# Peptides against a protein of PDB entry 3C66, part 117

Target 1, 189 residues: chain A of PDB entry 3C66
Amino acid sequence: KSWANLFEKNDFFFRYKFYLEITAYTRGSDEQHLKWSGLVESKVRLLVMKLEVLAGIKIAHPFTKPFESSYCCPTEDDYEMIQDKYGSHKTETALNALKLVTDENKEEESIKDAPKAYLSTMYIGLDFNIENKKEKVDIHIPCTEFVNLCRSFNEDYGDHKVFNLALRFVKGYDLPDEVFDENEKRPSK

## One batch from the design tools (peptide; made by RFdiffusion4, then SolubleMPNN)

Design b2_p23_1_s2 (from b2_p23_1, 7 letters changed)
Fold by OpenDDE base, seed 1:
Structure b2_p23_1_s2 (fold): chain B 189 residues (1-189), chain A 23 residues (1-23)
Amino acid sequence: as target 1 above (189 residues)
Amino acid sequence: MIQDPFVLDLYDPNWSPVYQATL
C-alpha cells in the first residue's frame, strides 16, 4: 500500500491496534480556539518524530486532518465533563447530554450566544516493537515535552479554564464514533 | 496503584490509561 493511501481516512482507523489522541479544548471564542488548536496541530509532527525514535515504537503515523466539534458549554462542570468523557467510545455517550453545535443549529437563539467548548482532535496510529507480551512502553518523555511546548508558547494557554490539552492512549476498538463513517463497522477487540 | 497513562501496558486487559490533560 502506498504512503499516499495512509493519508486517506479509508483504513487509517483500522490499520493500528493503538492510537494516541491529541485533543485541544477551548472554552471561549472560535478565534481563541483556531489559534490554540492551530498551534497544537502544528506541533504534532514533532511529537511523531519523538515517538518514532523510541525503541518500543515501530511506527508512529499521524492522521493528517483534525476532527472538529463544539458543544454548548454553560458551566465549568460541563467543560470538565467534556474533557473526561470525550475520546473513548466507552464514555462518549455522556456527551449526548450536551447540545452539539452544528451548521444547522448554530444560528438558533439558544445556541449562537451560548458559551461553547471547541474540540480539535489529532490521531497518531501506533505500532510497537514487542519482543514479549510483558513489555511496557514508556512514552512519557515525548508526551510531556509536547504538552510543555504547546502550553508554554503563550502565557494565555496556561489558563486551564479556557485552554486545555489532553493526550489519550486508546485501543482501536475504543476509538470515538467520529472517526468512522456511518457504513463502517467498529474494529473488534 | 495509580497507573501512569504514558507507561503503556499493551497486554494488560485491566489497563485503563487516563487521559493526561495537565502535566
Scores: peptide ipSAE 0.236, ipTM 0.762, DockQ to the pose 0.508
Fold by OpenDDE base, seed 2:
Structure b2_p23_1_s2 (fold): chain B 189 residues (1-189), chain A 23 residues (1-23)
Amino acid sequence: as target 1 above (189 residues)
Amino acid sequence: MIQDPFVLDLYDPNWSPVYQATL
């Protein structure tokens, strides 16, 4: 199977049983988010490289494009809720309580000047060496190093009120709806 | 004990993959 097929959206989110989601959050300006998410995205390949060399990981394959979303986020509690609920099909419905910013509504007065939370999510498909009977795979070190690398790049990125970075391990059947096209059926358990 | 979100238990049926590590 050509590497090109691995980057096709239609195949990528069905190919793996497991995914690592990397979400850059920004409660601030679009410019702040572009810088933050751009930094995070630029470092994902380093994380992949570190994951690939782990004995328990057979494949770590990044999806090439981030998923972008933004919400009206008037409060810090809303921002915490976004961070808690985003990235899982089980919990993402809670985000419906917030106004999703779209191209259609972004110019509305109530949305245009509202505080926003921006999200950029990268996905890494994971395949594990089952034969090693390692019931547990520890990815703590690569992930921690990655987060530290991103957070340490600029002192401003240490402000958790504005900038956040989450890594979430997700099974294919629990991927957010955003990764599937309307005509695609979610993977079964 | 908050299960370490980065210690992946692939075979635990009770493993909730929704471990957000906000580091």
Scores: peptide ipSAE 0.238, ipTM 0.758, DockQ to the pose 0.473
Fold by OpenDDE base, seed 3:
Structure b2_p23_1_s2 (fold): chain B 189 residues (1-189), chain A 23 residues (1-23)
Amino acid sequence: as target 1 above (189 residues)
Amino acid sequence: MIQDPFVLDLYDPNWSPVYQATL
């Protein structure tokens, strides 16, 4: 990785107080995930454009690269657990109950042929035009349009046993560990 | 009460909603 790429990453996850996480999940083959995640990623810019026009949103800035991970996922319950716990520092420790697939272990006999859940996550940094701490921002329209656009692209993507899509609003101090380098200090509240 | 994941509460320290697309 060029030094420039490292600096861009580090600044992004410290620059905003708020983030929208978009995660494409696949319980199936790597090929299925590549197609699904690629589709989702291709539509993120459209979501950004729709967010930017909302009066309460000052900035919607996408991070340029997805974060990718995969877990051994033997059951549907495990797949639901992944979707529930992933994307927040508060809850991500629950994923330690599952085997993370790595380059070092992917060829192990117990992992190679095991059912897997694949994850690809895009991040959007958000800044808001809110002066009053009691004000709320409604993002239903752009988010639902985005989800519908992704799910309607292919009938197969309606199978929730295989393909899922989540949007999570998170504060900078609660970002997953994956966005920080090993030597970086997590943002404080 | 299940918080609406798309009505953003920016200042609640415990608010971290997730929307699972079931459509």
Scores: peptide ipSAE 0.246, ipTM 0.777, DockQ to the pose 0.642
Fold by OpenDDE base, seed 5:
Structure b2_p23_1_s2 (fold): chain B 189 residues (1-189), chain A 23 residues (1-23)
Amino acid sequence: as target 1 above (189 residues)
Amino acid sequence: MIQDPFVLDLYDPNWSPVYQATL
């Protein structure tokens, strides 16, 4: 049981061909982000349950922990760029134009008081019951219900300049670098 | 054509839909 759980965490990003990424964005304080991301994370299990009952989905398996990152985000354009580019290996290199906040640099004067964008990302591994390569899977209903549930929880979350939420469907070979250890090779196409 | 981000085309190698829920 204990070994299986360790292996499950270590190979999660190699087990599935497809992933659904759920990212909570906050351009504001760490406290604001903690509340927003905590709410989103608390509702992911409901989304999983809704996905599992769809005929086209064989497995919907959540990863247990969020991935956390933050960037210096001086402008609204930077915030839009983060939301556009984050979550795909093909596009994430654009984020190198921004200053990543780390434990090593967070106390620097230029970073400490700078506007920041915070990101918390949850991953769901997906396996599908598709016999025909031309078949599409529609996950619109459960995803829309999930977004509406998060949005309607508090009126403060209606400020799109501060709080945002994204869902991204990603193939295993296009997962962000953050999900792999330095010694791990990303899945091939 | 703007593809619906929640209608998944699993076999298109270039398909990477993003749904941005601006609050």
Scores: peptide ipSAE 0.252, ipTM 0.783, DockQ to the pose 0.640

Design b2_p23_1_s3 (from b2_p23_1, 10 letters changed)
Fold by OpenDDE base, seed 5:
Structure b2_p23_1_s3 (fold): chain B 189 residues (1-189), chain A 23 residues (1-23)
Amino acid sequence: as target 1 above (189 residues)
Amino acid sequence: MKQDPFVLDLFDDNDEPVFQATL
């Protein structure tokens, strides 16, 4: 089966048991987010290359497109909640307490002028070389190097009140609903 | 002991997020 099928959304999120999510967060303007997210996205390939050389990782396959979302985010506590709850099916229901910005509602006066948190998420499918059922895979070094590379690019990206970067390791059955189409059944445990 | 979030336990059957780091 050609590698071309791995670039289709529907096959990608069913192919792997494990995924690494990389989410760029911005509490600010759309322009700030575009710059920050674009930078993070441009560096994902470097993270993939560093993951692929780890002895415990057989395959690290990036999905080609980011997932974009934004919420009305009036408080710093709301921004912390988004960062805590986003990226897992188990916890994402907490985000229902916030107003999701959509193409249909973005021009409403109450939403247009509201403070927003923007999210851009990249996914990496992971296959592991597990020789022993007790083996753990340490991804600390490549992840830390990646974050440092993104944060050090511009001094403004050191402001955690505005710019954040999260890495989340999830099982395929716990992927966010955003990765599946309405007619797709979530992977079983 | 809090498990290092960057150390992936692939055999943990717990439904908890295996790793989350906001950096």
Scores: peptide ipSAE 0.347, ipTM 0.812, DockQ to the pose 0.431
Fold by OpenDDE base, seed 4:
Structure b2_p23_1_s3 (fold): chain B 189 residues (1-189), chain A 23 residues (1-23)
Amino acid sequence: as target 1 above (189 residues)
Amino acid sequence: MKQDPFVLDLFDDNDEPVFQATL
């Protein structure tokens, strides 16, 4: 039975205390983003496999679908801000300063031709082996190997002005609003 | 010492994102 069938969307973001977010960023064309995000997404399973073998990690479960968003991103500073603020409920409100591209507004003249930042985010739910009294788990190696694997695939992906890749470790109560349905209550601390 | 962002502190109640690396 494929891992993909075991997690109904409905409780994935409530099952774990901790999540690793993998966000592919592209400030460029939708075509550039499709290639970049598709590559990153294709490699997430390798990251999961590398995380699962860490002594401190009991479970690393990927969510099966990316979350997609895009913003009007007129400046490099805006792009840096997106990368800094995205992926946490505490900080995501700063993104309200930017125009979120939606199906309703994408054809507006002010949005259609505007520079955009595209985001594709994959989530990994993490369960830890707390029994070993390891308060800390080092994920440096798996994460670095993953990033290097993605970045080395094409020389173009070395352009940090266009392509970025972020890994963010978040608590379940600090997940972005996008992962919850409108009727779902955010996990409490 | 800059906390190694890749070292996940499971008990750090610090409201700061425990790990964010743009790589």
Scores: peptide ipSAE 0.344, ipTM 0.808, DockQ to the pose 0.428
Fold by OpenDDE base, seed 2:
Structure b2_p23_1_s3 (fold): chain B 189 residues (1-189), chain A 23 residues (1-23)
Amino acid sequence: as target 1 above (189 residues)
Amino acid sequence: MKQDPFVLDLFDDNDEPVFQATL
């Protein structure tokens, strides 16, 4: 299989049993999010490199394109809910309680000036060296280093009311619907 | 003890997210 096929959406989200999701959250302006998410995105390759050298990880492969979404987020509780529920098929339905900002609705008065939460999500497909009977792989160090690297770039990124960074380990069957096309069936358990 | 979210259990059939950390 050509390396080119690794970056095709349709093959990537079916190729691995496990994914690491890196989501940059911003409750603020689009400009704030662009800076924050752009920084996070720029560092994902460093995380990949650190994951690849772990004995339990056989492959860490980033998907090249971020998934971007934004929601009307009038309250801090809504922002916490987004961070709790996003990134899993099981929980993402809770986000339906929020108004998704789309190109079609973004100019509506009720949306235009509303507080927004912006999300940019990067995916890393993971393959593990299961043969070594390591049932558990500790990724604490590379993940913590990555987060520290992102948050230390600007003091403003320490404000958890505005800027958040989540890492989520997800099974392929529990990936968010956004990663699949309408005609694609979610991987089975 | 809350399982360290950064310790990936590859065989945990638990439908809970194996790891979620907002840092």
Scores: peptide ipSAE 0.348, ipTM 0.812, DockQ to the pose 0.448
Fold by OpenDDE base, seed 1:
Structure b2_p23_1_s3 (fold): chain B 189 residues (1-189), chain A 23 residues (1-23)
Amino acid sequence: as target 1 above (189 residues)
Amino acid sequence: MKQDPFVLDLFDDNDEPVFQATL
């Protein structure tokens, strides 16, 4: 199967049992988010390369497109809540308490001037070399190197009140709803 | 001992988030 078929959304989120999510968060301007998320996205390939060489990882395949969302985020507590709840089907329902910014509502006076949190999420599908049923795979080094690479690029990215970066390891059945089309059924356990 | 979030237990049937790190 050609690499081109790996980038078809239709099977990517069904192909792997495990995924690594990389989410760039920005509580600030759209311009700030564009720069931050663009940087993070540009470095994902380096993380993939570092993951692929780990003995326990057979395959690490990035999905080519980020998932974008934004919420009205009036408080720092709301921003912390977004970072805690986003990226898992089990917890994402808590985000319904926040106003999702859409193309239809973005010009509303209550939304236009409101503080916003922007999210850009990249997905990596993972296949593991399971030789022994007791093997743990340590991804600490690649992940830490990746985060340090992103955060060190600009001094402004050290401001955790504005810029955040999360890595989440999830099972395919617990992927966020955003990755599935309305006609797709979530993978079962 | 808090499990190191970067150590993936592939056989953990626990439905808990296997790893979340905001860095």
Scores: peptide ipSAE 0.354, ipTM 0.815, DockQ to the pose 0.428

Design b2_p23_1_s4 (from b2_p23_1, 8 letters changed)
Fold by OpenDDE base, seed 2:
Structure b2_p23_1_s4 (fold): chain B 189 residues (1-189), chain A 23 residues (1-23)
Amino acid sequence: as target 1 above (189 residues)
Amino acid sequence: MVQDKFVLDLYDPNDSPVFQAKL
């Protein structure tokens, strides 16, 4: 498969059995999110490099574009729910309780001035070097370093009420619906 | 739950571990 296919949505999300999702969360302004997500996105390549050198990881390929979404997020509990439920097909239906901000509704009075949670999600496709039936791969160190790198860039990013960063390990069959087109079938188990 | 360890289990169908470093 050509490298070009790694940058095409349809091929990327069917190519790997495993994905690492990197989601930058912001409960604040769009400007705050742009800065935060932009920073996180800028560091993803460093994470990839650190993942690639792990003995258990054969391939770590980032998808080139973030997935952007935003929700009306009136409460901190809603923000916690977003962070808990987002990124997995199994749990993402819980987000239906929140108002998704769209281009069609963003100017509605009830949405325009509402508190919002912004999400930017980067995906890394993973292939593992499963030597000796190793079922487990420890990626704690590179992920910790990555989060620390992002959080330490600005003191403001230490405010977990506003800025959050999560890494989720997701199997291809459990990827969020957002990564598939309406005509695409979710990968099977 | 912020997991102190981010260990990927490739065969656990229920494991979608989330690493939220609340650092």
Scores: peptide ipSAE 0.437, ipTM 0.864, DockQ to the pose 0.744
Fold by OpenDDE base, seed 5:
Structure b2_p23_1_s4 (fold): chain B 189 residues (1-189), chain A 23 residues (1-23)
Amino acid sequence: as target 1 above (189 residues)
Amino acid sequence: MVQDKFVLDLYDPNDSPVFQAKL
């Protein structure tokens, strides 16, 4: 990575107090995930446009690159756990019970042929218009439209056993470890 | 926490809602 890319990444995850995470999940093949995550990624800008026009949102800024991860996922219960626990520092430690697939271990026989869950996560930095003293912002409609758009694109994407999509609202201090380098400190509360 | 409605609370330090559209 160029110094510029590192700087852009690091600045992004310290720039905002709030983030929206969009994660595409696939329990299947790498090819299935590539198609699904690519579709979801291609629609993120449409979601951003819909968020920006909401009265409570001042800025919705997408990070340009997805974060990719995959786990050995032998059961449907494991797949549900991944979807429940991923995306928050408070809960991500539960994923340590699963085998993370890495470039170093992906060719091991026990991992290569194992069922896998693939994750692709896009981040949107959020700045809110608090002048209206609104403690709460409803983003249900734009998010529902986004999910419907992604799932309706192909009949196969309606299969929740294989393809899933989640949006998580996360505060900067609760971002997953994956967004920070080893030498970086988490934002304070 | 999975919610039927995706409403963000900016001042609740424990509120990190997840919108899993099981559509």
Scores: peptide ipSAE 0.429, ipTM 0.862, DockQ to the pose 0.733
Fold by OpenDDE base, seed 4:
Formats: sequence, C-alpha cells, structure tokens
Structure b2_p23_1_s4 (fold): chain B 189 residues (1-189), chain A 23 residues (1-23)
Amino acid sequence: as target 1 above (189 residues)
Amino acid sequence: MVQDKFVLDLYDPNDSPVFQAKL
C-alpha cells in the first residue's frame, strides 16, 4: 500500500484505535489564528517524528488536513470551556451552548463582529506496540517539546489569553463528530 | 483534564487526557 493511500480521509478515522489531537486555539482575529495555526501545523511533522521513535508507538500517522471551526466566544470562561470540551464526542455537546460560526451565519450582525475563538485541529493516528503488554505509553517529553517549540517561536504566542495549544488523546469511538461524514457511522468500542 | 505528565492509558475507556503546557 503506497503512502499516498494512507492519507486519504476515507479510512483514516477508522484505521486507528487511538488518535492524538493537536488543537491550536485563538481568541482574537482570524489573522492571528492563521499565523498561529499555520505555525502549529508546520511543526506537527516534528512531533510525529518524535512520537515514532518511542518504544511504545508503532505508528504515528498524521492526517494532513486540519479541521477548522470557530465559535462566538464572549468571555474567557467560554474560551476555557472550549478548550476543555472540544475534541471528544463525550464532551463536545457542551459546545452547543456557544454559537458555532458557519458559512450560513457568519454574516449575521450578532456573529460578524462578535469575539471569536478559532480552532484548528490536526490528527495523528496512533498504533501501539502492544507486544510488551504496556497498557501505558508516556508521550510527555515529545509533547512538551512540541508545545515549547510552538510557544517560543514568537513572544506573542506566550499569551494564553489569546493563543492556546492542546494535545488530546482520544479513542476512535470518541472522536469529534466533525471528522466523520454525515453518512459515516462512528466507530464502536 | 490537563496533566503535568502525558501518559496514555490504552485500556482506560474514560481516559482522554489533555495536555497543555502552560509555559
């Protein structure tokens, strides 16, 4: 199977039992988010390389396309909620309390000029070397290095009120709805 | 939950750890 076939969306979110989600958050302008998310996305490959060399990880395979979303985000508490709840099917319903910005509603007066949180999410499919019966894999170091690399790139990215970066470990059955097409059935446990 | 250590538990069905380095 050519590497090219591995990057097709069609099976990516069904292929792995485990995923690492990398979400760049921006509470600010779309321009700020474009720069921040673009930086984060550009560094994901480095994280993948660091994950692949871990003894417990057999495969770390990035999905190359980011998922983009934005919410009306009036308060800092809302921004914290987004960061807490986004990225898991179990918790994403809490985001329904916020107004999702869509192409259909983005020009509405209540949305157009509202404070927004922008999200760009990259996914890494993970396959583990279970042969060692290791139920746990420590990925702290690579993830720390990755976050530090992104945050240290520009002094502005140290402002947690504006720019955030989270990594979430998610099981395939708990992936956000956004990764599936309307006709696709969510993976079972 | 933001954890200082990012350890993936493959068998905990409820473990969906979030890592945010607040540096």
Scores: peptide ipSAE 0.420, ipTM 0.860, DockQ to the pose 0.722
Fold by OpenDDE base, seed 1:
Structure b2_p23_1_s4 (fold): chain B 189 residues (1-189), chain A 23 residues (1-23)
Amino acid sequence: as target 1 above (189 residues)
Amino acid sequence: MVQDKFVLDLYDPNDSPVFQAKL
């Protein structure tokens, strides 16, 4: 299978049992989010390289396109809730309590001037060297280095009220609905 | 649940750890 076919969305979210989600959060302006998410996205390749050299990881393959969403986020508690609930099928239904911003509703007065949380999510498919009898794989160091690299780029990114960055380890059956097309069935355990 | 150490347990069916470095 050519490397070109690896970038087709259609099989990426079915190919791996395990995924690492990298989500950049911004509670602020669209411009702030574009800068923050763009920075995070630009560094994902470095994380991939560091993951691939770990003895327990056979393959770390990034999906090339981010997933974008935004919600009306009137309070800091709502922003924390988004960060807690997003990225897992088990918990993402809690986000239904918030108003999703869409192209159809973004010009509504109640939405246009409302505080917003913006989300950009990158996915890395993971294949592990199971033969090494390692039940656990420690990825703390490369992930810490990645977060530090992103946060240290600009002093403004230290403001957790505005900018956040989370990494989530997710199994294929628990991927968010956003990664599947309407006609695709979620992977079974 | 935000974990201080990001260790992946491949056999835990409920393991979906979130790493948020408070840096």
Scores: peptide ipSAE 0.430, ipTM 0.862, DockQ to the pose 0.739

Design b2_p23_2_s1 (from b2_p23_2, 8 letters changed)
Fold by OpenDDE base, seed 3:
Structure b2_p23_2_s1 (fold): chain B 189 residues (1-189), chain A 23 residues (1-23)
Amino acid sequence: as target 1 above (189 residues)
Amino acid sequence: EVEVSGYILAPGVVKSEPFTAIL
């Protein structure tokens, strides 16, 4: 398969058993989110490089396109809920308690001026190295370094009430619905 | 079988928990 085909959505979310989800959260303005998410996205390749050199990881393959979503987020508790529930098919139904902002509803008066949480999510497909007979792979260090790199870029990004960053390890069958087209079936367990 | 650990949940909490990867 050509390298170009690896970046096509068509089979990326079916190719790997495991994925690392990187989500940038912003409870604030669209402008704030664009800056924050743009920064995070710009550093993903560095994380990939750090993951690839781990003895237990054979492949760390980034999906190049971010997934974007936004919710009406009137309270800090709602923002915490989003951060807790997003990124897993098992838990994402809890987000139905919040109003998803869409192109169809964004101009509604109740939505247009409402406080919002913005989400940008990048995905890395992971293949593990079994040849070394390693029984454990710990990604804590590279992930922590990545978060620190992003958070330290600007002092404003230290405000956890506004800017947040999550890295979630998930199985392919537990990927959020957003990664699949309506005509695609989720991978089975 | 490979055990995978480590994830970060906003607002920056890092956890390292066992996860079994079946290859």
Scores: peptide ipSAE 0.068, ipTM 0.696, DockQ to the pose 0.383
Fold by OpenDDE base, seed 2:
Structure b2_p23_2_s1 (fold): chain B 189 residues (1-189), chain A 23 residues (1-23)
Amino acid sequence: as target 1 above (189 residues)
Amino acid sequence: EVEVSGYILAPGVVKSEPFTAIL
């Protein structure tokens, strides 16, 4: 397959055994989230570049489309729960306790002015160099640099009550439902 | 701040459990 085809949804989430999820969280306004998520998204390519040069990583390919969702988030505990549970199929059902904001319900009085948590998630498909021998891949440095780059861009982004950034390593079979169409079967273990 | 863990890999298998970092 061509390099361009790796950015097509249909194959991307079946192509790799492993994915890195980069999720920008905002408990605030949509405007705040647009700025925050936009910044994070703009830096993902730099993270990819840093990952690609690691000896243990054969391939790091980003999926260019962000996955976006928002929830009514009345409390800080809810916000923490979202950050803990989101991004894994095995845990994402906990999010059902929260009201998902949709185009259909966003104008409802109980939702319109409610506190929101906004999520934007970027995915990187990973292929590791594990053909010949046992290797250690340490992604701490590039990931930390990435987070620092994002967080340091604006003083406001240091407020963890509002802005958060998570990196989750996920196996293909544990990808969130959002990455699959209704007629697609998630990868097996 | 949570550290992003390293991964020990062998052919066809990941020896280290991945860790979610919320930073």
Scores: peptide ipSAE 0.030, ipTM 0.571, DockQ to the pose 0.058
Fold by OpenDDE base, seed 4:
Structure b2_p23_2_s1 (fold): chain B 189 residues (1-189), chain A 23 residues (1-23)
Amino acid sequence: as target 1 above (189 residues)
Amino acid sequence: EVEVSGYILAPGVVKSEPFTAIL
């Protein structure tokens, strides 16, 4: 089975108990976001490589495609709220306070001209060496290095008012709704 | 048993929030 086939959506979000979410945020233009998210996405492979060599990590598999979303984001507080609430099923309902940009509404004048926050989220499924030994797995270093790598690539990416990058460790049952199809049921605890 | 430790890297900040998960 090809490496590419392993990363098809199919059961990816059911295969692992734990996931690392990598979200690139942009409050600005779509062009700014394309550049920023494209950079982040291009570096995910490096993070995977760094995770794979950790003794406690058996497998780190990236999902090959990003999840894209955008919200009308009139204020900086809204942008902070998005960054705080996004990425967890427990908190994502708070995002309902904002207008999600969809194909159906994107041409509406009130939405078309509104300031927007763009989100691109990559997922890494994590399998740990539970069966072999008791150990502590610290993913802080590789994750921090990844963030620093992305943010230092261009000085513009240091502007937190525009560009942000978050890594969130989540359980499978707490994955955002976006990763599941309408006919799929989220994993239970 | 594996204890996963790390950080949730929050947007807009340099520091991260620590987490621990027991597997």
Scores: peptide ipSAE 0.165, ipTM 0.786, DockQ to the pose 0.397
Fold by OpenDDE base, seed 1:
Structure b2_p23_2_s1 (fold): chain B 189 residues (1-189), chain A 23 residues (1-23)
Amino acid sequence: as target 1 above (189 residues)
Amino acid sequence: EVEVSGYILAPGVVKSEPFTAIL
């Protein structure tokens, strides 16, 4: 169970059939997001530990680096849309309706002072115990504990208009494009 | 097949719904 091999991307996003995506959302300042996402990221190890002890889970390995993105987000509806559509290849194209903030455009007048939604996403690769004949694996408890841990750290994090946290279970072939290099082929179903 | 349940979708809603994991 060495995490050392997971410090770099390598084949991490091809290694597992299933992934748990943990995304911290902030509609506010960069400073607010830095604090929120930093907190969430600091607690991922605890979630991994809780997942690993579940009978149906053989391996839970985190990818150690977050994926960062931000969008111009003028309305609350846009913020909800981001949270709904992000994290799945089949739905992420809806995000094309929003302006992605990049290093090249962040200083543009229309973008610089615009309301923004910030995203930081951590990934956990999951392998299940086939031999145990377990019909159901319920990750609700460890996930709930994780969310409660993060949300309760600061009273401000209770404001869902600003701070949000989503955990999404996805198959490898439905991972967002962000995890693959331009020269990499997406895993097949 | 193994049923995997438990996910949280924003905003502010915790859901535990089954997903099919094909082993």
Scores: peptide ipSAE 0.113, ipTM 0.715, DockQ to the pose 0.397

